# Designs tried in a protein design run: peptides against a protein of PDB entry 1EMU. Part 54

Target 1, 132 residues: chain A of PDB entry 1EMU
Amino acid sequence: PPYLKWAESLHSLLDDQDGISLFRTFLKQEGCADLLDFWFACTGFRKLEPCDSNEEKRLKLARAIYRKYILDNNGIVSRQTKPATKSFIKGCIMKQLIDPAMFDQAQTEIQATMEENTYPSFLKSDIYLEYT

## One batch from the design tools (peptide; made by RFdiffusion4, then SolubleMPNN)

Design b2_p17_5_s2 (from b2_p17_5 with T3L A7S D12E)
Fold by OpenDDE base, seed 2:
Structure b2_p17_5_s2 (fold): chain B 132 residues (1-132), chain A 17 residues (1-17)
Amino acid sequence: as target 1 above (132 residues)
Amino acid sequence: SALDEESERVIEELLAE
């Protein structure tokens, strides 16, 4: 069953609707659901191909991601990303240099946080164990 | 995929704020 694959890799968990739902519920209880939403935001942003038609949309989205997750110093994403990473993102926003990869380092750092902490904890949670 | 669909959903929510 899919839940066994969820225990093998975070990617398998995040590529399943039920897995995403359960993991988000768990993260909300832990006060760190923004980790997951930021990760998905970065994934979605990177998929947008740079072109004239997407320029305004991509800039707006980049600003939204920055304001919601990076600018908030009390947010879990901001606390789990390196100062240099956040400064780089801010620079891209200010200069309006919106490269598809501008959030890659931040996403990597947040993914590492999930891999090392919240994901293992999820697999030990009542939410996951009751599902199995 | 579920991953792609969730990514799109999150993006749309951000753009709607």
Scores: peptide ipSAE 0.831, ipTM 0.974, DockQ to the pose 0.946
Fold by OpenDDE base, seed 4:
Structure b2_p17_5_s2 (fold): chain B 132 residues (1-132), chain A 17 residues (1-17)
Amino acid sequence: as target 1 above (132 residues)
Amino acid sequence: SALDEESERVIEELLAE
């Protein structure tokens, strides 16, 4: 069943609607749902290939991601990303150099945080265990 | 995929803010 795959891979969990829903519920209870939303935002952003018609949209989206998750010093995403990573992102925003990969390092760091902490905790949670 | 759909949803919400 799918829930067994969730325990084998975070990617499997995040590629399942029920898995996403349960994991988000768990993260909200832990006050760290922004980790997941940021991860998905980065994934979606990277999918937007640069072109003339996407230029304004991509810049707007990059700014939104930056303001909501990186600039917020009290946010969990900001706390779990390295200063150099945040500085690089800020530089891209200020220079309006919006490469599809500009959030990759930040996404990697947030994914590592989930892999090491929230994901294992989720698999031990009542939310997951009651689902199984 | 669910992952792609969720990514799109999150992006749309960010752009709507």
Scores: peptide ipSAE 0.830, ipTM 0.974, DockQ to the pose 0.943
Fold by OpenDDE base, seed 3:
Structure b2_p17_5_s2 (fold): chain B 132 residues (1-132), chain A 17 residues (1-17)
Amino acid sequence: as target 1 above (132 residues)
Amino acid sequence: SALDEESERVIEELLAE
């Protein structure tokens, strides 16, 4: 069943609608749902291929991600990303150089945070165990 | 996929703010 695959890979968990829902519920209880939202935001952003028709959309989205998750010093995403990574993103925003990969390092760092902490905790949570 | 759909949903919500 899918829930067994969730325990084998975070990617498997995040590629399942029920898995996403349960994990989000867990993260909300832990006060760190922004980790997941940021991760998905980065994924969605990277999928937007640069072209004339979506240039404005991509810039707006990049700014939104930056303001909500990186610039917010009280946010968990900001606390779990390295200063150099945040500085690089800021530079891209200021220069309006919106490369599809501009959030890749930040996403990697947030994914590592989930892999090391929240994902293992989720697999031990009542939410997950009751589902199994 | 669920991952693709969720990423799209999150993006649209961010753009709507």
Scores: peptide ipSAE 0.831, ipTM 0.974, DockQ to the pose 0.947
Fold by OpenDDE base, seed 5:
Structure b2_p17_5_s2 (fold): chain B 132 residues (1-132), chain A 17 residues (1-17)
Amino acid sequence: as target 1 above (132 residues)
Amino acid sequence: SALDEESERVIEELLAE
């Protein structure tokens, strides 16, 4: 069953509608749902291929991601990303150099945080265990 | 996929703010 795949990898969990819902519920209880939203935001952003017709949209989205998750020093995403990573993103925003990969390092760092902490905890949570 | 759909949802919410 799918829930067994969820225990094998975080990616499997995040590629399942029920898995996403349960994990999000868990993260909200832990006060760290922003980790997941940021991760999905980065994924979605990278999928937007640069072209003349979506330049404004991509810039707006990049700024939104930056303002909500990186600029907020009290946010969990900001606390779990390295200063150099955040500085790089800021530079991209200020220079309007919006490469599809500009959030890749930050996403990697947030993914590592989830892999090392919240994801293992989720697999031990009542939410997950009651589902199984 | 669920991953793609969730990514799109999150992006749309960000752009709507």
Scores: peptide ipSAE 0.831, ipTM 0.974, DockQ to the pose 0.945

Design b2_p17_5_s3 (from b2_p17_5, 7 letters changed)
Fold by OpenDDE base, seed 5:
Structure b2_p17_5_s3 (fold): chain B 132 residues (1-132), chain A 17 residues (1-17)
Amino acid sequence: as target 1 above (132 residues)
Amino acid sequence: SALDKTSEEVIEKLLAE
């Protein structure tokens, strides 16, 4: 069953609607749902290929991601990303150099945080165990 | 995929704020 695949990799969990729902519920209880939302935001952003028709949209989205997750020093995403990574993102925003990969390093760092902490905890949670 | 759909939903919410 799918829930067994969820235990094999975080990617498998995040590629399943039920898995996403349960994991997000768990993260909300832990006060760290922003980790997941940021991860999905980065994924969605990277999929928007640069072109004349979406340049303004991409800039707006990059600014939104920056303001919501990176600029907020009290947020868990900001606390779990390295200063150099945040500085790089800020630079991209200020210079309006919006490369599809500009959030890749931050996403990697947040993914590592989930892999090392929240994802293992989720697999031990009542939410997951009751589902199985 | 669920991953793609969720990514799109998150993006749309961010753009709507």
Scores: peptide ipSAE 0.827, ipTM 0.975, DockQ to the pose 0.944
Fold by OpenDDE base, seed 4:
Structure b2_p17_5_s3 (fold): chain B 132 residues (1-132), chain A 17 residues (1-17)
Amino acid sequence: as target 1 above (132 residues)
Amino acid sequence: SALDKTSEEVIEKLLAE
């Protein structure tokens, strides 16, 4: 069953609708749902390949991600990303150099946070265990 | 995939704010 795959890989969990829903519910209870939303935002952003037709959209999205998750010093994403990573992102925004990979390092750091903390905790949570 | 769909939904929501 899918829930067994969730325990084997975070990627498997995040590639399953039920897995995403349960994990998000767990993260909301822990006050860190922004980790997941940011991760998905980065994934979605990277999928938008640069071209003339989506330049404004990509810039707007990059700014939105930056303002919501990086600029907020009190946010969980900001607290779990390195200062140099946040500074790089800020630089890209200020210079309007919006490379598809500009959030990759931040996404990696947030993924590591989930892998090391929230994901293992989720697998020990009542939410997951009761589902199994 | 669920991952792709969710990522698209998240960015569309961000753009709508």
Scores: peptide ipSAE 0.827, ipTM 0.975, DockQ to the pose 0.944
Fold by OpenDDE base, seed 2:
Structure b2_p17_5_s3 (fold): chain B 132 residues (1-132), chain A 17 residues (1-17)
Amino acid sequence: as target 1 above (132 residues)
Amino acid sequence: SALDKTSEEVIEKLLAE
């Protein structure tokens, strides 16, 4: 069943609608749902290929991601990303150099946080175990 | 995929704020 695949990799969990829902519920209880939302935001952003027709959309989205997750020093995403990573993102925003990969390092760091902490905890949680 | 759909939903929410 799918829930067994969820325990094999975080990617498998995040590629399943039920898995995403349960994991998000768990993260909300832990006060760190922003980790998941940021990860998905980065994924969605990277999919938008640069072109004249979506330049405004990409810039707006990059700014939104920056303001919501990176700029907020009290946010969990900001706390779990390295200063150099955040500075790089800020630089891209200020220079309006919006490369599809500009959030890749931040996404990697947030993914590592989930892999090392919240994902293993989720697999031991009542939410997951009751589902199985 | 669920991953693709969710990523699209998240960015649409961000753009709507």
Scores: peptide ipSAE 0.827, ipTM 0.975, DockQ to the pose 0.947
Fold by OpenDDE base, seed 3:
Structure b2_p17_5_s3 (fold): chain B 132 residues (1-132), chain A 17 residues (1-17)
Amino acid sequence: as target 1 above (132 residues)
Amino acid sequence: SALDKTSEEVIEKLLAE
């Protein structure tokens, strides 16, 4: 069943609608749902093709991601990303150099945080165990 | 996929804020 695959990899969990829903509920209880939202935001952003028709949309989205998750020094995403990574993103925003991969390093660091902490905890949680 | 759909929903939400 799908819930067994969720325990094998984070990617399997995040590619299942029920898995996403349960994991997000767990993260909200832990006060760290922003980790997941940021991860999905980065994925969605990278999929947008850099072309004339998407230029305004991509810049607006990059600014939104930056202001919501990176600029907030008290936010969990900011606390779990390295200063050099945040500085690079800030530089891209200020220079308006919006490469599809500009959030890749930050996404990698946040994914590592989830892999190390919240994902293992989720698999031990009442939410997951009651589902199984 | 669920992953792709969720990613699209998240960015649309951010753009709407």
Scores: peptide ipSAE 0.827, ipTM 0.975, DockQ to the pose 0.945

Design b2_p17_5_s4 (from b2_p17_5 with T3L A7S D12E E13K)
Fold by OpenDDE base, seed 4:
Structure b2_p17_5_s4 (fold): chain B 132 residues (1-132), chain A 17 residues (1-17)
Amino acid sequence: as target 1 above (132 residues)
Amino acid sequence: SALDEESERVIEKLLAE
């Protein structure tokens, strides 16, 4: 069943509607749902290929991600990303150099945080265990 | 995929704010 795959891979969990829903519920209870939303935002952003028609949209989206998750010093995403990573992102925003990969390092760091902490905790949670 | 759909949902939400 799918829930067994969730325990084998975070990617499997995040590629399942029920998995996403349960994991988000768990993260909300832990006050760290922004980790997941940021991860998905980065994934979606990277999928937007640079072109003339996407230029304004990509810049707007990059700014939105930056303002909501990186600039917020009290946010969990900001606390779990390295200063150099945040500085690089800020530089891209200020220079309006919006490369599809500009959030990759930040996404990697947030993914590592989930892999090491929230994901294992989720698999031990009542939310997951009651689902199984 | 669920992952792609969720990514799109999150992006659209951010752009709407």
Scores: peptide ipSAE 0.834, ipTM 0.976, DockQ to the pose 0.943
Fold by OpenDDE base, seed 3:
Structure b2_p17_5_s4 (fold): chain B 132 residues (1-132), chain A 17 residues (1-17)
Amino acid sequence: as target 1 above (132 residues)
Amino acid sequence: SALDEESERVIEKLLAE
């Protein structure tokens, strides 16, 4: 069943609608749902291929991600990303150089945070165990 | 996929704010 695959890979968990829902519920209880939202935001952003019709949308989205998750010093995403990574993103925003990969390092760092902490905790949570 | 759909949902939500 899918829930067994969730325990084998975070990617498997995040590629399942029920898995996403349960994990989000867990993260909300832990006060760190922004980790997941940021991760998906980065994924969605990277999928937007640069072209004339996407330029305005991509810039707006990049700014939104930056303001909500990176610039917010009180946010968990900001606390779990390295200063150099945040500085690089800021530079891209200021220069309006919106490369599809501009959030890749930040996403990697947030994914590592989930892999090391929240994902293992989720697999031990009542939410997950009751589902199994 | 669920991952793609959720990514799109989050993006659209951010753009709507």
Scores: peptide ipSAE 0.835, ipTM 0.976, DockQ to the pose 0.946
Fold by OpenDDE base, seed 5:
Structure b2_p17_5_s4 (fold): chain B 132 residues (1-132), chain A 17 residues (1-17)
Amino acid sequence: as target 1 above (132 residues)
Amino acid sequence: SALDEESERVIEKLLAE
């Protein structure tokens, strides 16, 4: 069953509608749902291929991600990303150099945080165990 | 996929704020 795949990898969990829902519920209880939203935002952003027709949209989205998750010093995403990573993103925003990969390092760092902490905890949570 | 759909949902939410 799918829930067994969720225990094998975070990616499997995040590629399942029920998995996403349960994990999000868990993260909200832990006060760290922004980790997941940021991760999905980065994934979605990278999928937007640069072209003349979506330049404004991509810039707007990049700024939104930056303002919501990186600029907020009290946010969990900001606390779990390295200063150099945040500085790089800021530079991209200010220079309007919006490369599809500009959030890759930040996403990697947030993914590592989830892999090392919240994801293992989720697998031990009542939410997950009651589902199984 | 669920991952793609959730990514799109999150992006649209961000753009709507």
Scores: peptide ipSAE 0.835, ipTM 0.976, DockQ to the pose 0.946
Fold by OpenDDE base, seed 2:
Structure b2_p17_5_s4 (fold): chain B 132 residues (1-132), chain A 17 residues (1-17)
Amino acid sequence: as target 1 above (132 residues)
Amino acid sequence: SALDEESERVIEKLLAE
């Protein structure tokens, strides 16, 4: 069953609607659901191909991601990303240099946080165990 | 995929805020 694959890799968990739902519920209880939403935001942003038609949308989205997750110093994403990473993102926003990879380092750092902490904890949670 | 769909959902939510 899919839940067994969830225990094998975070990617398998995040590529399943039920897995996403359960993991988000768990993260909300832990006060760190923004980790997951930021990760998905970065993934979605990177998929947007740079072109004239997407320029305004990409800039707006980049600013939204920055304001919601990076600028908030009390947010879990901001606390789990390196100062240099956040400064780089800020620079891209200020200069309006919106490269598809501008959030890659931040996403990597947040993914590492999930891999090392919240994901293992989820697999030990009542939410996951009751589902199995 | 579920991953792609969730990514799109999150993006649309952010753009709507």
Scores: peptide ipSAE 0.835, ipTM 0.976, DockQ to the pose 0.946

Design b2_p17_6_s1 (from b2_p17_6, 9 letters changed)
Fold by OpenDDE base, seed 5:
Structure b2_p17_6_s1 (fold): chain B 132 residues (1-132), chain A 17 residues (1-17)
Amino acid sequence: as target 1 above (132 residues)
Amino acid sequence: SAAREAASQAVIDELLS
């Protein structure tokens, strides 16, 4: 069943609707749902290829991601990203150089955080175990 | 996956609302 694949990799968990739902519920209880939301935001952002029709949208979205997750020093995402990574993102925003890959390093760092902490904890949680 | 795309879109929609 799908829940067994979830235990094999975070990637498999995040490819499944039920997996995402359960994991996000768990993260909310842990006060760190922003980790997952940021990760998904980065994924969605990267898929928006620069073009005349979405230039303004991409800039707006990049700014929103930056302000909500990176600029907020009290946020879990900000606390789990490297200063140099946040500085780079800030630079992109200030210069309005909105490359599709501008959040890649931050996403990688947040993914590592989930892989090392919240994902293993989820697999030990009542939410996951009761589902299985 | 479709689930991942839907989740990403939901977050983006929230950010742009």
Scores: peptide ipSAE 0.830, ipTM 0.976, DockQ to the pose 0.896
Fold by OpenDDE base, seed 4:
Structure b2_p17_6_s1 (fold): chain B 132 residues (1-132), chain A 17 residues (1-17)
Amino acid sequence: as target 1 above (132 residues)
Amino acid sequence: SAAREAASQAVIDELLS
């Protein structure tokens, strides 16, 4: 069943609607749902093709991601991303150089945080165990 | 996956709202 795959791979968990829902609920209880939201934001952002029709939208979105998750020093995402990574993102925003991959390093770092901390905890949580 | 795409879109929509 899908829940067994969730225990084998975060990737599998994040490919499943129920998995995402349960994991996000767990993260909210832990006060760190922003980790997952940021991860999904980065994924969505990267998929937006750079073109004239998307330029304004992409810039706006990049700024929104930056302001919400990176600029907020009290946020869990900001605390779990390296200063150099945040500085790079800031630079991209300031220069309006918004490459589709501009959040990749940050996403990687946040993914590592989830892999090492919240994901294992989720698999030990009542939410997951009661689901199984 | 469809679920991942939907989740991403939901976050983006919220950010752009």
Scores: peptide ipSAE 0.830, ipTM 0.976, DockQ to the pose 0.899
Fold by OpenDDE base, seed 2:
Structure b2_p17_6_s1 (fold): chain B 132 residues (1-132), chain A 17 residues (1-17)
Amino acid sequence: as target 1 above (132 residues)
Amino acid sequence: SAAREAASQAVIDELLS
């Protein structure tokens, strides 16, 4: 069953609808759902290729991601991203240089946070174990 | 995957709402 693959890698967990749902529920209970939401936001953002027709949308989205997750110093995403990474993102926003990859480093750092903490905890959680 | 894409779009839609 898919839940066995979830225990093998975070990647497998995040490729499965039920896996995503259960993991997000767990993260909400832990007060850190923003980690996953940010990760998915970055994934979606990167898929928006630069062009005249979506330039405004991409800028708005980049600003929204920045304001919600990076600028908020009390947020878990901000606390789990490196100062240099946040500074780079801020620079992109201020300069309006919105490269599809501008959140890649931040996404990597948040992914590492999940890999090291919340993902292992999820696999030991009642939510996951009761599902199996 | 379709699930990952759907999750990403849901978050983006919320951010842009």
Scores: peptide ipSAE 0.830, ipTM 0.976, DockQ to the pose 0.927
Fold by OpenDDE base, seed 3:
Structure b2_p17_6_s1 (fold): chain B 132 residues (1-132), chain A 17 residues (1-17)
Amino acid sequence: as target 1 above (132 residues)
Amino acid sequence: SAAREAASQAVIDELLS
């Protein structure tokens, strides 16, 4: 069943509707749902191809991601991303150079954070174990 | 995956709301 694959990789967990739902519920209880939301925001942002019709939307979205997760120094995403990474993103926003990959490094760092802590904890959680 | 796309879109919609 899919839940067994979830235990094998975070990637598998995040490809499954039920997996995403349960993991997000767990993260909310831990006060760190922003990690997952940011990760998905980055994924969605990267898929928006640059074009004349998307330029304003992409800039708006990039700014929203930046303000919500990077600029907030009290936020968990900000605390779990490196200063150089945040500085790079800020630079992109200020210069309005909105490359589809501009959040890739931050997404990688947040993914590592989840891999090292919240994902393993999820697999030991009552939420996951009761589902199985 | 469809699930990942849906989750991403939901977050984006929230950010742009």
Scores: peptide ipSAE 0.829, ipTM 0.976, DockQ to the pose 0.922

Design b2_p17_6_s2 (from b2_p17_6, 8 letters changed)
Fold by OpenDDE base, seed 4:
Structure b2_p17_6_s2 (fold): chain B 132 residues (1-132), chain A 17 residues (1-17)
Amino acid sequence: as target 1 above (132 residues)
Amino acid sequence: SEALDKISQEVIEKLLE
């Protein structure tokens, strides 16, 4: 069953709608749902093709991601990303150099946080265990 | 996956509101 695959890899969990839903519920209870939301925001952002017609939209989205997750010093995403990573993102925003990969390093760092902490905790949670 | 694509798009749309 799918829930067994979720325990084998975070990737399998994030490829499943039910898995995502349960994991997000768990993260919300832990006060760290922003980790997952940021991860999905980065994924979606990277998928947007840079072109003249998308320029304003991509800049707006980049600014939104930056303001919500990176600029908030009290946020878990900000606390779990390195200063150099955040500075790079800020630089891209200020210079309006919006490369599709501009959030990749931040996403990698947040993914590592989930892999090392919240994902293992989820597999030990009542939410997951009761689902099995 | 389809699920990943959908939720990624949903998150983006919410951020653009």
Scores: peptide ipSAE 0.693, ipTM 0.955, DockQ to the pose 0.909
Fold by OpenDDE base, seed 1:
Structure b2_p17_6_s2 (fold): chain B 132 residues (1-132), chain A 17 residues (1-17)
Amino acid sequence: as target 1 above (132 residues)
Amino acid sequence: SEALDKISQEVIEKLLE
């Protein structure tokens, strides 16, 4: 069953609609759902192909991600990203250099946070165990 | 996956609202 694959890797969990739903529920209870939302935002942003028709949309989205997750010093994402990473993102926004990969390092750091803490805890949670 | 693609798109759309 799919839930066994979820325990094998975070990637497998995030590739499954039911897995994502359960994991997000768990993260909400832990007060850190923004980790997952930011991760998905970065994924979606990177998939947007740079072109003339997407320029305004991509800039707006980049600004939105920055303001919601990076600029908020009290947010879990901001606390789990390195100062140099946040400074780089700020620089991209200010210079309007909106590369598809501009959030990659931040996404990597947030993914590492989930891998090391919330994902293992999820596999030990009542939410996951009751599902199995 | 389709699930990942769909959710990432939904998150983006919400951020743009």
Scores: peptide ipSAE 0.689, ipTM 0.955, DockQ to the pose 0.910
Fold by OpenDDE base, seed 3:
Structure b2_p17_6_s2 (fold): chain B 132 residues (1-132), chain A 17 residues (1-17)
Amino acid sequence: as target 1 above (132 residues)
Amino acid sequence: SEALDKISQEVIEKLLE
């Protein structure tokens, strides 16, 4: 069943609607749902193809991601991303150089945070165990 | 996946509101 695949990899969990729902519920209880929301924001951003019709939208979105998750010093995403990574993102925003990959390093760092802490904890949580 | 695509788009749309 799918829930067994969720325990094999975070990728499998994040590729499943039910898995994402349960994991997000768990993260909300832990006060760190922003980790997952940021991860999906980065994924969605990268999927937007650069073109003339998307230029304004992509810039606006990049700024929104930056202001909500990176600039917020009290946020868990900001605390779990390296200063150099945040500085790079800031530079892209200031220069309006909005490459589809501009959040890749930050997403990688947040993914590592989930892999090391919240994902293992989720697999030991009542939410997951009661589902199985 | 379908789930990942759907959720990522929903997150993006909310950020743009």
Scores: peptide ipSAE 0.693, ipTM 0.955, DockQ to the pose 0.881
Fold by OpenDDE base, seed 5:
Structure b2_p17_6_s2 (fold): chain B 132 residues (1-132), chain A 17 residues (1-17)
Amino acid sequence: as target 1 above (132 residues)
Amino acid sequence: SEALDKISQEVIEKLLE
């Protein structure tokens, strides 16, 4: 069953609608939902191919991601990303150099946080165990 | 996956509101 695959990798969990739903519920209870939302935001952002028609949209989105997750010093995403990573993103925003990969390092760091902490905890949670 | 794509799109749309 799918829930067994969820225990094999975070990637498998995030490829499943039910898995995502349960994991997000868990993260919300832990006050860590922003980790997942940021991760999805980065994924969605990277999928937007740069072109003349979406330049303004991409810039606006990049700014939104930056303001919500990176600039917020009290946010969990900001706390779990390296200063150099945040500075790089800030630089991209200021220079309006909006490369599809500009959030990749931050996403990697947040993914590592989930892999090392919240994901293992989820697999031990009542939410997951009751589902199985 | 479709689930990942859907949620990513929803998150982006919310950010652009």
Scores: peptide ipSAE 0.688, ipTM 0.954, DockQ to the pose 0.881

